Peptides against a protein of PDB entry 3T6J. Designs and how they scored, part 237

Target 1, 375 residues: chain A of PDB entry 3T6J
Amino acid sequence: PIVESYIGFIESYRDPFGSRGEFEGFVAVVNKAMSAKFERLVASAEQLLKELPWPPTFEKDKFLTPDFTSLDVLTFAGSGIPAGINIPNYDDLRQTEGFKNVSLGNVLAVAYATQREKLTFLEEDDKDLYILWKGPSFDVQVGLHELLGHGSGKLFVQDEKGAFNFDQETVINPETGEQIQSWYRSGETWDSKFSTIASSYEECRAESVGLYLCLHPQVLEIFGFEGADAEDVIYVNWLNMVRAGLLALEFYTPEAFNWRQAHMQARFVILRVLLEAGEGLVTITPTTGSDGRPDARVRLDRSKIRSVGKPALERFLRRLQVLKSTGDVAGGRALYEGYATVTDAPPECFLTLRDTVLLRKESRKLIVQPNTRLE
Target 2, 372 residues: chain A of PDB entry 3T6J as posed
Amino acid sequence: PIVESYIGFIESYRDPFGSRGEFEGFVAVVNKAMSAKFERLVASAEQLLKELPWPPTFEKDKFLTPDFTSLDVLTFAGSGIPAGINIPNYDDLRQTEGFKNVSLGNVLAVAYREKLTFLEEDDKDLYILWKGPSFDVQVGLHALLGHGSGKLFVQDEKGAFNFDQETVINPETGEQIQSWYRSGETWDSKFSTIASSYEECRAESVGLYLCLHPQVLEIFGFEGADAEDVIYVNWLNMVRAGLLALEFYTPEAFNWRQAHMQARFVILRVLLEAGEGLVTITPTTGSDGRPDARVRLDRSKIRSVGKPALERFLRRLQVLKSTGDVAGGRALYEGYATVTDAPPECFLTLRDTVLLRKESRKLIVQPNTRLE

## One batch from the design tools (peptide; made by RFdiffusion4, then SolubleMPNN)

Design b2_p23_3_s3 (from b2_p23_3, 12 letters changed)
Fold by OpenDDE base, seed 5:
Structure b2_p23_3_s3 (fold): chain B 375 residues (1-375), chain A 23 residues (1-23)
Amino acid sequence: as target 1 above (375 residues)
Amino acid sequence: MKSKFGPSTAGVTAEPLPVVRAP
């Protein structure tokens, strides 16, 4: 078997300032069959990048073909095991030298093993469909998230010599209609500049890219879905995201007004964006469970994903990218923290919903190291 | 860049445990 490993100070999620890496490492085996699907996605990446909702001037000047491999983890040392990884965690290196993507396939399988009777916050009519397509839809989401999410976008930089990596006279900010007014200076990085919101903001951008591009027929074809199956995968992917946004409330601490998990904060932000779109796209309804205690249901109108959801996400995603590219921390913080704010204001009453989420919380899953056998 | 965490393991220490096989 082909063995992959990494070790070192890699992820900065546990640093409040997003700068200091946690020491972690893994040993994994390449899943050749699943890797082949991701290789097809890589082959289409340059074309798919053009479908993202920002001008080419805000995309990387040169496409650097990355590696993308599906891995079965044998051992992992760290505070948490991810479903996917994009490395290195330096935007300058990704822009100039390239990057590597991995999907931790067996971790995905564990994360999504939910019994139907324990599946919370979904309509009964959606449960079977959700169970059937959760895995496949997540493969699509992870692939897009890592490759085209984290792998996309340009940072506008002025180097130590005063040279710009963009034409100041011709590049126009699509949100303002004006020339570029801000950029990264020498020594400034995404994490150093955006600090406390950097990790969650970037995860939100990557998740949004996944939702946005999964609507493209070519993406579904790459993963082997056509016709009704493709539409079901799209629906379940979006449904999973809005459900995750509700579940995210578990990781908010009201007393401290802070989030304890960057990805969950990102998913809550996306939920807020899709709720703001209105028109019955997303509905969260408080209910009473069979036990007589508070419950809730999330509904996503399938027929409104393209007509209502996509345009809302497009505008939001473009704004995220523009603010990131220009290093506009003030604008980025205002936008992101606005959507990340949790209040008990009607109609959603998110703090009340949080109580329901905590009440319905599932027991923590344990990840057990697998054994390998010779056949 | 960054790791993607699933809802079940997000924000919680998840260390691999040895598999105990049922006989």
Scores: peptide ipSAE 0.039, ipTM 0.617, DockQ to the pose 0.089; fails the geometry check
Fold by OpenDDE base, seed 3:
Structure b2_p23_3_s3 (fold): chain B 375 residues (1-375), chain A 23 residues (1-23)
Amino acid sequence: as target 1 above (375 residues)
Amino acid sequence: MKSKFGPSTAGVTAEPLPVVRAP
């Protein structure tokens, strides 16, 4: 329909245990022109799923073609306005019944209206490029995040009758080289098993899928980018992610050793992964601002995205998926919490950087949503 | 529902304008 809406207990991000949904709702209008790009992405989704860094045995058995629509939001009732949505949230339903994706186009447009002079933590040489391509790169990221991020991967399940949805004798865990030793039992869900890390972990997986697949020429072609423009979109997408990882520190509470926002925690984790890759891929440098107060700069070496960044992200993303598929909570928690830990250890000194982030924090934005009119 | 929030959209408050219905 040209007008779309939903209402109910949808997202569990506000539940510390990731189980209880917040009651929310929206009304939006379909943007047909913008939806066309996402439809092309859907048409290529089955092929692109094969590019993900896990064996086919860890992917959905059958591809269920989802809907993907760009929406202009008229009204949104909830604690936060997303840029994109993938529903339903239940992995079992996604696997068996399918799913729907939406991009909230006008939300993205507002979020990216940043004045150059207020753009923090970027090198001056990157600012103009960042401003130019932030919107388009984010469209790519949202599309991949929703469709191929949240829409990918298989959970290994034993049903109430004792039947498995995978061949126990032939499926091999690519990380261990052994047969599958853990799975979801009847009544167990992603959220119930992974609990406190479930939401952020899944967002991290989805964001990682976006970064990983945006390197694929077919993806950029679908969105209408070729040549130098395509490379700039890739660069800005990755740059935006590492910058977001730094900005994420705002949402960490040192006194409670916890994160207050799942997506930002996810972005910090990705930053840590890319920093760990080393070789000058990502550099965070404390500086002094023009006001004489602490500042910082994030630099991403464009030439190292494919050679250093991609392999690091590939390994990490595969581990995320394998641990998710097998329901290995212990392994998943160890991996994810390890990267999500914020300390003041050198060389990054993240707690000190957090002070800088807070110092440079922008005022909270208020999004005023439009009405429609007849012309 | 799984969602993506932009870096600046996390924690953003959205306030719609009142819909004025014509009498």
Scores: peptide ipSAE 0.031, ipTM 0.607, DockQ to the pose 0.073; fails the geometry check
Fold by OpenDDE base, seed 1:
Structure b2_p23_3_s3 (fold): chain B 375 residues (1-375), chain A 23 residues (1-23)
Amino acid sequence: as target 1 above (375 residues)
Amino acid sequence: MKSKFGPSTAGVTAEPLPVVRAP
């Protein structure tokens, strides 16, 4: 078997300032079959990057072909086990040296080991599709999230000598129609500049890339989905995201007005974006469970994903990227914190929904280290 | 930040999950 590992201070999710890494490490075995799918995705990455909703001037000047591998984790030491990883976390290194992507395949399997009767917040007619396609759709999402999410976009930089990595006269901000007015100075990084929102903002961008690009037929083909199956994978991927946005409320602390998990905050933001799109795309309905206690249902109109959802996500994702590229912290914070705000305002009444989410919370899953055997 | 956590694993970042050995 091919063994991969990493170890060190890697992820900064636990640092409120997004700067200090947590010590973690893993040992894993390569899943060759799934890795082959990700290799095909890598082969198409340069073309798929052009499908992202920003001008080429906001994309990397040179595509650096990354590695992408699916891994079955044998051991993971850290505070949490991710489903996917993109390293390094330093944007300068990503732009100049490249990056590596991994999908932790068996972690995904654990994450989706939910019994039908315990599956919360979905309509009954969606549960079977969700159970069937949650795994495959998540594989697609992880691949896109890591490779084309974290692996996309350019930061506008002025170096120590005063030189720009973009043409100040010709590059136009697609949101304002004006020339670029802000950039990263020497020594400024994504994390240092965006600080408290950097991690969640970037995860939100990456998740949005996944949702946006999963609509592309080539992506589904790469993963082996065609026809009705491809449409079901798309539907379940989007459905999973909006459901996750509701589940995210568990990780919000109203008393402190803060989020305890960056990815869940990101998913809530996406939910808010899709709710704002309106037109019946997403509906959250408070209900009463069979036990007589509060419950809720999330509905996603499949027929409106492309007509309503995609344009809304396109605009949002472009804005995220433009603000990131230009180092516009004020604009980025205003945008992101606006969508990340949790209130009890109608019609959603998110604080009330949070109580429902907490009430319906599943027991914490324990991850058990696997044993390998020669058969 | 370059790791994706699934919905069920998201809580793991907040509280360390003990790795339990299978019996």
Scores: peptide ipSAE 0.043, ipTM 0.632, DockQ to the pose 0.134; fails the geometry check
Fold by OpenDDE base, seed 2:
Structure b2_p23_3_s3 (fold): chain B 375 residues (1-375), chain A 23 residues (1-23)
Amino acid sequence: as target 1 above (375 residues)
Amino acid sequence: MKSKFGPSTAGVTAEPLPVVRAP
């Protein structure tokens, strides 16, 4: 078997300012079969990057072919086990030196073990489909999230010598129609500028890339889905995201007006974007459970994903990228915190829904990682 | 950056991976 490992101060999710890494490490074995799918995705990455909703001037100047591997984790040390990883965590290095992607396959497999009777907040008609396609759709999402999410976009930089990595006279901001008015100065990074929102904002961008690009037939073909199966994978991927946005409320602390988990905050933001799109795309309905206590149902209109969802996500994702590229912290914070705000305003009444989410919260589960034995 | 399915992993015991001895 091919063994991979990494160790060190890598992820900064526990740092409020997104700068200090926590100690993390793993030992894993390569899953060759699943890795082959990700290799095909890598082979298509340069073309798929062109499908993202920003001008080429906001994308990397040079495509650097990354590595992408599916791993079965033997042991993991850290605050939490991810489903996928993109490293290094420095955008400048990603842009100039390249990056590596991994999917933690057996972590995903654990997530696949959903008991139908315990599956919350879905319509009964969606549960079987959700259970069937949750795993495969998540493989697609993780692949896109890491490779084309975290692996995409350009930061506009002025170096220590005053030189720009973009043409100031010709590059136009697609949101304003004007020339670029802000950029990263020497020594400034994504994390240093966006600080408290940097991690969640970037996760939101990456998740949005996944949802947006999973609509592309080529992506689904790479993962082996065609026809009705492909449409089901798309539907379940989007359904999972909107459901996750509701579940995210568990990790909001109303008294402190803060979020305790970056990915969950990101998923809530996406939910808000898709709700704002309207036209019946997403509906959250408070209900009463069989136990007589509060419950809720999330509905996603499959027929509205492309007509309503995609355009809404396109506009939002473009704004995220433009604000990131230009280092516009004020604009980025205003946009992101606006969608991340949790109130009890109608019609959604998110604070009330939070109570329902907490009521329906599953018990904390532990992942027991495998032991390896010589046969 | 890393993606998580949830804030904490849902508990399932993973099966042991067989170790193939190199010939």
Scores: peptide ipSAE 0.046, ipTM 0.580, DockQ to the pose 0.050

Design b2_p23_3_s4 (from b2_p23_3, 15 letters changed)
Fold by OpenDDE base, seed 1:
Structure b2_p23_3_s4 (fold): chain B 375 residues (1-375), chain A 23 residues (1-23)
Amino acid sequence: as target 1 above (375 residues)
Amino acid sequence: MKSKRGPGPTGVTSEPLPVVRAP
């Protein structure tokens, strides 16, 4: 078997300012079959990047072919085991040297080992479909999230010599119609500039890329889905995201007005975006469980994903990217924190829903290191 | 490294430190 590993101060999610890495490491074995799918995705990456909703001027000048591997984790040392990884974290290196992506396949399998009767917040007519496709759809989402999410977009930079990596006279901000008015200065990074929102904001961008691009027929084809299966994968991927947005409330601390998990915060933001789109795309309905206690149901209208969801996500995702590229912290913070705000305002009453989420909280799974053996 | 975590409690192996937002 092919063995992969990494070790060091890598992830900064536990740093409130997104700067200091947590020490972690893993040892994993390559899943060749799943890796082949990701390699096909890599082969299409340059073309798929053009499908993202921003001008080429906001994309990297040169496409650097990354590696992408599916891994079965043997051991992981750290506070949490991710489903996917994109490294390095340094934008300058990503832009000049490239990056590597991994999907931790067996972590995904553990995450979705849920019994039907314990599956919360879904309509009964969605549960079987969700159970069937949650794994495959998440594979798609992870691939897109890492490769084309984290692997996309350009930061506008003025170097220490005063030179720009973009043409100030010709590059137009698609949101304002004006020339670029802000950028990163020498020594400024994504994390240093966006600070407290950097990690979650970037995860939100990456998740949004996944949802947006999973609608592309070529993506589904790469993963081996066509026809009704492809549509079901799309539906379940979007359904999983909106459900995750509701589940995210567990990780919000009202008393401190803070989030305890960057990815879940990101998913809540996406839920808010899709709710704002309206037109019956997403509905969260408080209900009463069989135990007589509060419950809730999330409904996603499949028929409105492309007509309502995609345009809403397109606009939002473009704004995320433009604000990121231009280093517009004020605009970025206003946008992101606006969607990340949790109140009890109607019609959603998210703080009330949070109580329901906590009441219906699933037990956290313990991941145990496997042993390998020869048979 | 940017990592995608699981979609819910079952996908989160531990509770990370909070990201502080302004009220």
Scores: peptide ipSAE 0.069, ipTM 0.608, DockQ to the pose 0.049; fails the geometry check
Fold by OpenDDE base, seed 2:
Structure b2_p23_3_s4 (fold): chain B 375 residues (1-375), chain A 23 residues (1-23)
Amino acid sequence: as target 1 above (375 residues)
Amino acid sequence: MKSKRGPGPTGVTSEPLPVVRAP
């Protein structure tokens, strides 16, 4: 077997300022079959990057072919096990040296083992599809999230010598129609500028890229889905995201007006974007469970994903990228915190829904480290 | 830096799938 490992101060999710890495390490074995799918995705990455909803001037100048592998984790040391990883975390290094993507396949497999009777907040007619396609749709989402989410976009920089990595005279901000008015100065990074929202904002961008690009037929083909299967994978991927946005409320602390998990905050933001799109795309309905206690149902109209969902996500994703590229912290914070705000305002009444989410909370799943046997 | 974590708490309880890999 091919063994991979990494160790060090890598992820900064637990740092309030997004700067200090937490000590993390793993040992894993390469899953060759799943890695082959990700290799095909890598082969199409340069083309797929052009499908993202921002001008080429906001994309990396030079495409650097990354590595992408699926790994079965043998041992993981850290505060939490991710489903996917994109390293290094420094945007400058990603732009100049390249990056590596990893999917932790057996972690995903564990997440997929949901019992139908315990599956919360879905319509009964969606549960079987959800169970069937959750795994495959997650593979698609993780691949897109890491490779084309975290692996995309350009930061506008003025170096220590005053030189710009973009043409100030010709590059136009697609949101304002004006020339670029802000950028990163020497020594400024994504994390240093966006600070408290940097991690969640970037996760939101990456998740949005996944949802947006999974609509592309080429992506589904790469993962081996065609026809009705491809449409089901798309549907379940979007359904999973809107459901996750509701589940995210568990990680909001009303008393402190803060989020305790960056990815869950990101998913809530996406839910808010899709709810704002309206037109019956997403509906969250409070209900009463069979136990007589509060419950809820999330409904996603499959027929409106492309007509309503995609345009809404396109506009939002473009705004995220433009604000990131230009280092517009004020604009980025206003946008992101606006969608991340949790109130009890109708019609959603998110604080009330949070109570329902907490009531229906599943027991914390424990990942037990697998044993390897040589047969 | 950027890891995708599944919906819910980062801890998923599943029986470790025995990774039986033939040499």
Scores: peptide ipSAE 0.064, ipTM 0.628, DockQ to the pose 0.063; fails the geometry check
Fold by OpenDDE base, seed 3:
Structure b2_p23_3_s4 (fold): chain B 375 residues (1-375), chain A 23 residues (1-23)
Amino acid sequence: as target 1 above (375 residues)
Amino acid sequence: MKSKRGPGPTGVTSEPLPVVRAP
């Protein structure tokens, strides 16, 4: 339909246990022109799913073609306005009945309005490129995040009758080399098992899928980028993610040892993964601003994205998926909380950097709902 | 619903917005 809406208990991000949904609703209009790119992405989705770094046995048995539209939001009732949406949230329904994706195009447009002089933590040489390609790169990231991030992966399940949705004798865990030793039992869900880390973990998986697949030439072609432009879009997408990982420190509460925002925690985790990869891929350098107060610079070596970044992200993303598929909460928690831990240990000194992030914090943006007119 | 939200101050809302009631 040209006008789309939903209403109900949808997102569980505000529940510390990731289970109770917040009552949310929106009304939006379809942007036909902007939807065309996402339709092309959907047309390639089945093939692109095969590019993900896990065995087909850990992917959906049957591809279900989802809807994907770009929406201009007229009204949004909820605690926060997302850039993209994937529904339903129930993994079983996603796997058996399908799902729908939307990009909230006009929300993205507002988010990208950043003045160059206010752009924090980037090298001067990157600022113009970042401003130019932030929007387009984020469109790519949102599309991949929703469609191939949230829309990918299989949960191993034993149903109420004791039947498995996988062959216990032949399916091998690629991380251990052994048969599958854990799965979801009847009544168990992703959120119920992984609880406090479920939302952030899943967002991290989806963001990682975006970064990983944006390196694929077909993806950039779908979005209309070729040659140098495609490489710039890739670079800015990765740069935006590592910058976001630094910005994420705003949403960490040291006194409570907790994160207040699932997506930002996810981005910090990705930053940690890419920092761990080493070899000069990502560097965060404390500096002094023009005001004489603490500042910082994030640098991403473009030439090392494919050689260093991609392999590191591949290994990490595979581990995320395997642990998710097998319902291995202990392993998943150990992995994720390990990367989500914020200390002041050298060389990064993240707690000190957090002070810098807070010092350089921008004022909170207010989003005002638009009107429509008949022309 | 799983959602993509923009990063920090340059992204979409990551923290709850104040509830404004219409007069």
Scores: peptide ipSAE 0.056, ipTM 0.668, DockQ to the pose 0.105; fails the geometry check
Fold by OpenDDE base, seed 5:
Structure b2_p23_3_s4 (fold): chain B 375 residues (1-375), chain A 23 residues (1-23)
Amino acid sequence: as target 1 above (375 residues)
Amino acid sequence: MKSKRGPGPTGVTSEPLPVVRAP
């Protein structure tokens, strides 16, 4: 078997300022069969990057073909095991030298195991479809999230010598119609500049890329989905995201006005964006469970994903990227914290919904180190 | 760049689990 490992101060999710890495490490075995699927996605990455909703001037100047490998984790030391990883975490290195993507396949498999009777916040008619396609749709989402989410976009930089990596005279900000007014200076990084929102903001951008690009027929074809199956995968992927946005409320602390998990905050932001789009795209309805206690249902109108959801997400995603590229912390914070705000204002009453989410909370699963066997 | 974690308590890293001391 091919063995991969990494170790060091890698992820900064536990740092309130998003800069200091937590020490972690893993040992894993390459899953060749699953890796082959992601290799097909890599082969189309350069073309798919052009489908993202920002000008080429906001994308990396040169496409650097990354590695993408599916891994089965044997051991993991850290505060939590991810489903996917994009490394290195330095934007300058990703832009100049490239990056590597990994999917932790056996971690994903554990996450897929949900009993139908315990599946919360979905309509009964969606439960079977959700169970059937959750795994496959998540594979699509993880692949897009890592490869084309974290792997996309350019940071505008002025180096120590005063040189710019973009043409100040010709590059136009698509949101303002003006020339670029801000950039990263020497020594400034994404994390150092955006600080407290950096991790969650980037996760939100990556998740949004996944939702946006999963609508592209070529993506679904790469993963082996066509016709009705492809449409079901799209639907379940979007449904999973809006459901996750509701579940995210567990990780909000009202008394401190803070989020405890960057990915869940990101998913809540996406939910807010899609709710703002209106037109019946997403509906969250408080209900009464079979036990007589509060419950809720999330509904996603399949027929409105492309007509309502996609345009809303496109505008939002473009804005995220432009603010990131230009290092506009004030604009980025205003945008992101606006959508990340949790209040009890109608019609959603998110603080009330949070109580329902907590009431319906499932027990946390423990991931135990597997054994290997010779056949 | 970052790691992706699944939604909910089954796939999301939250606060550290309390240390249970043996009786």
Scores: peptide ipSAE 0.075, ipTM 0.671, DockQ to the pose 0.075; fails the geometry check

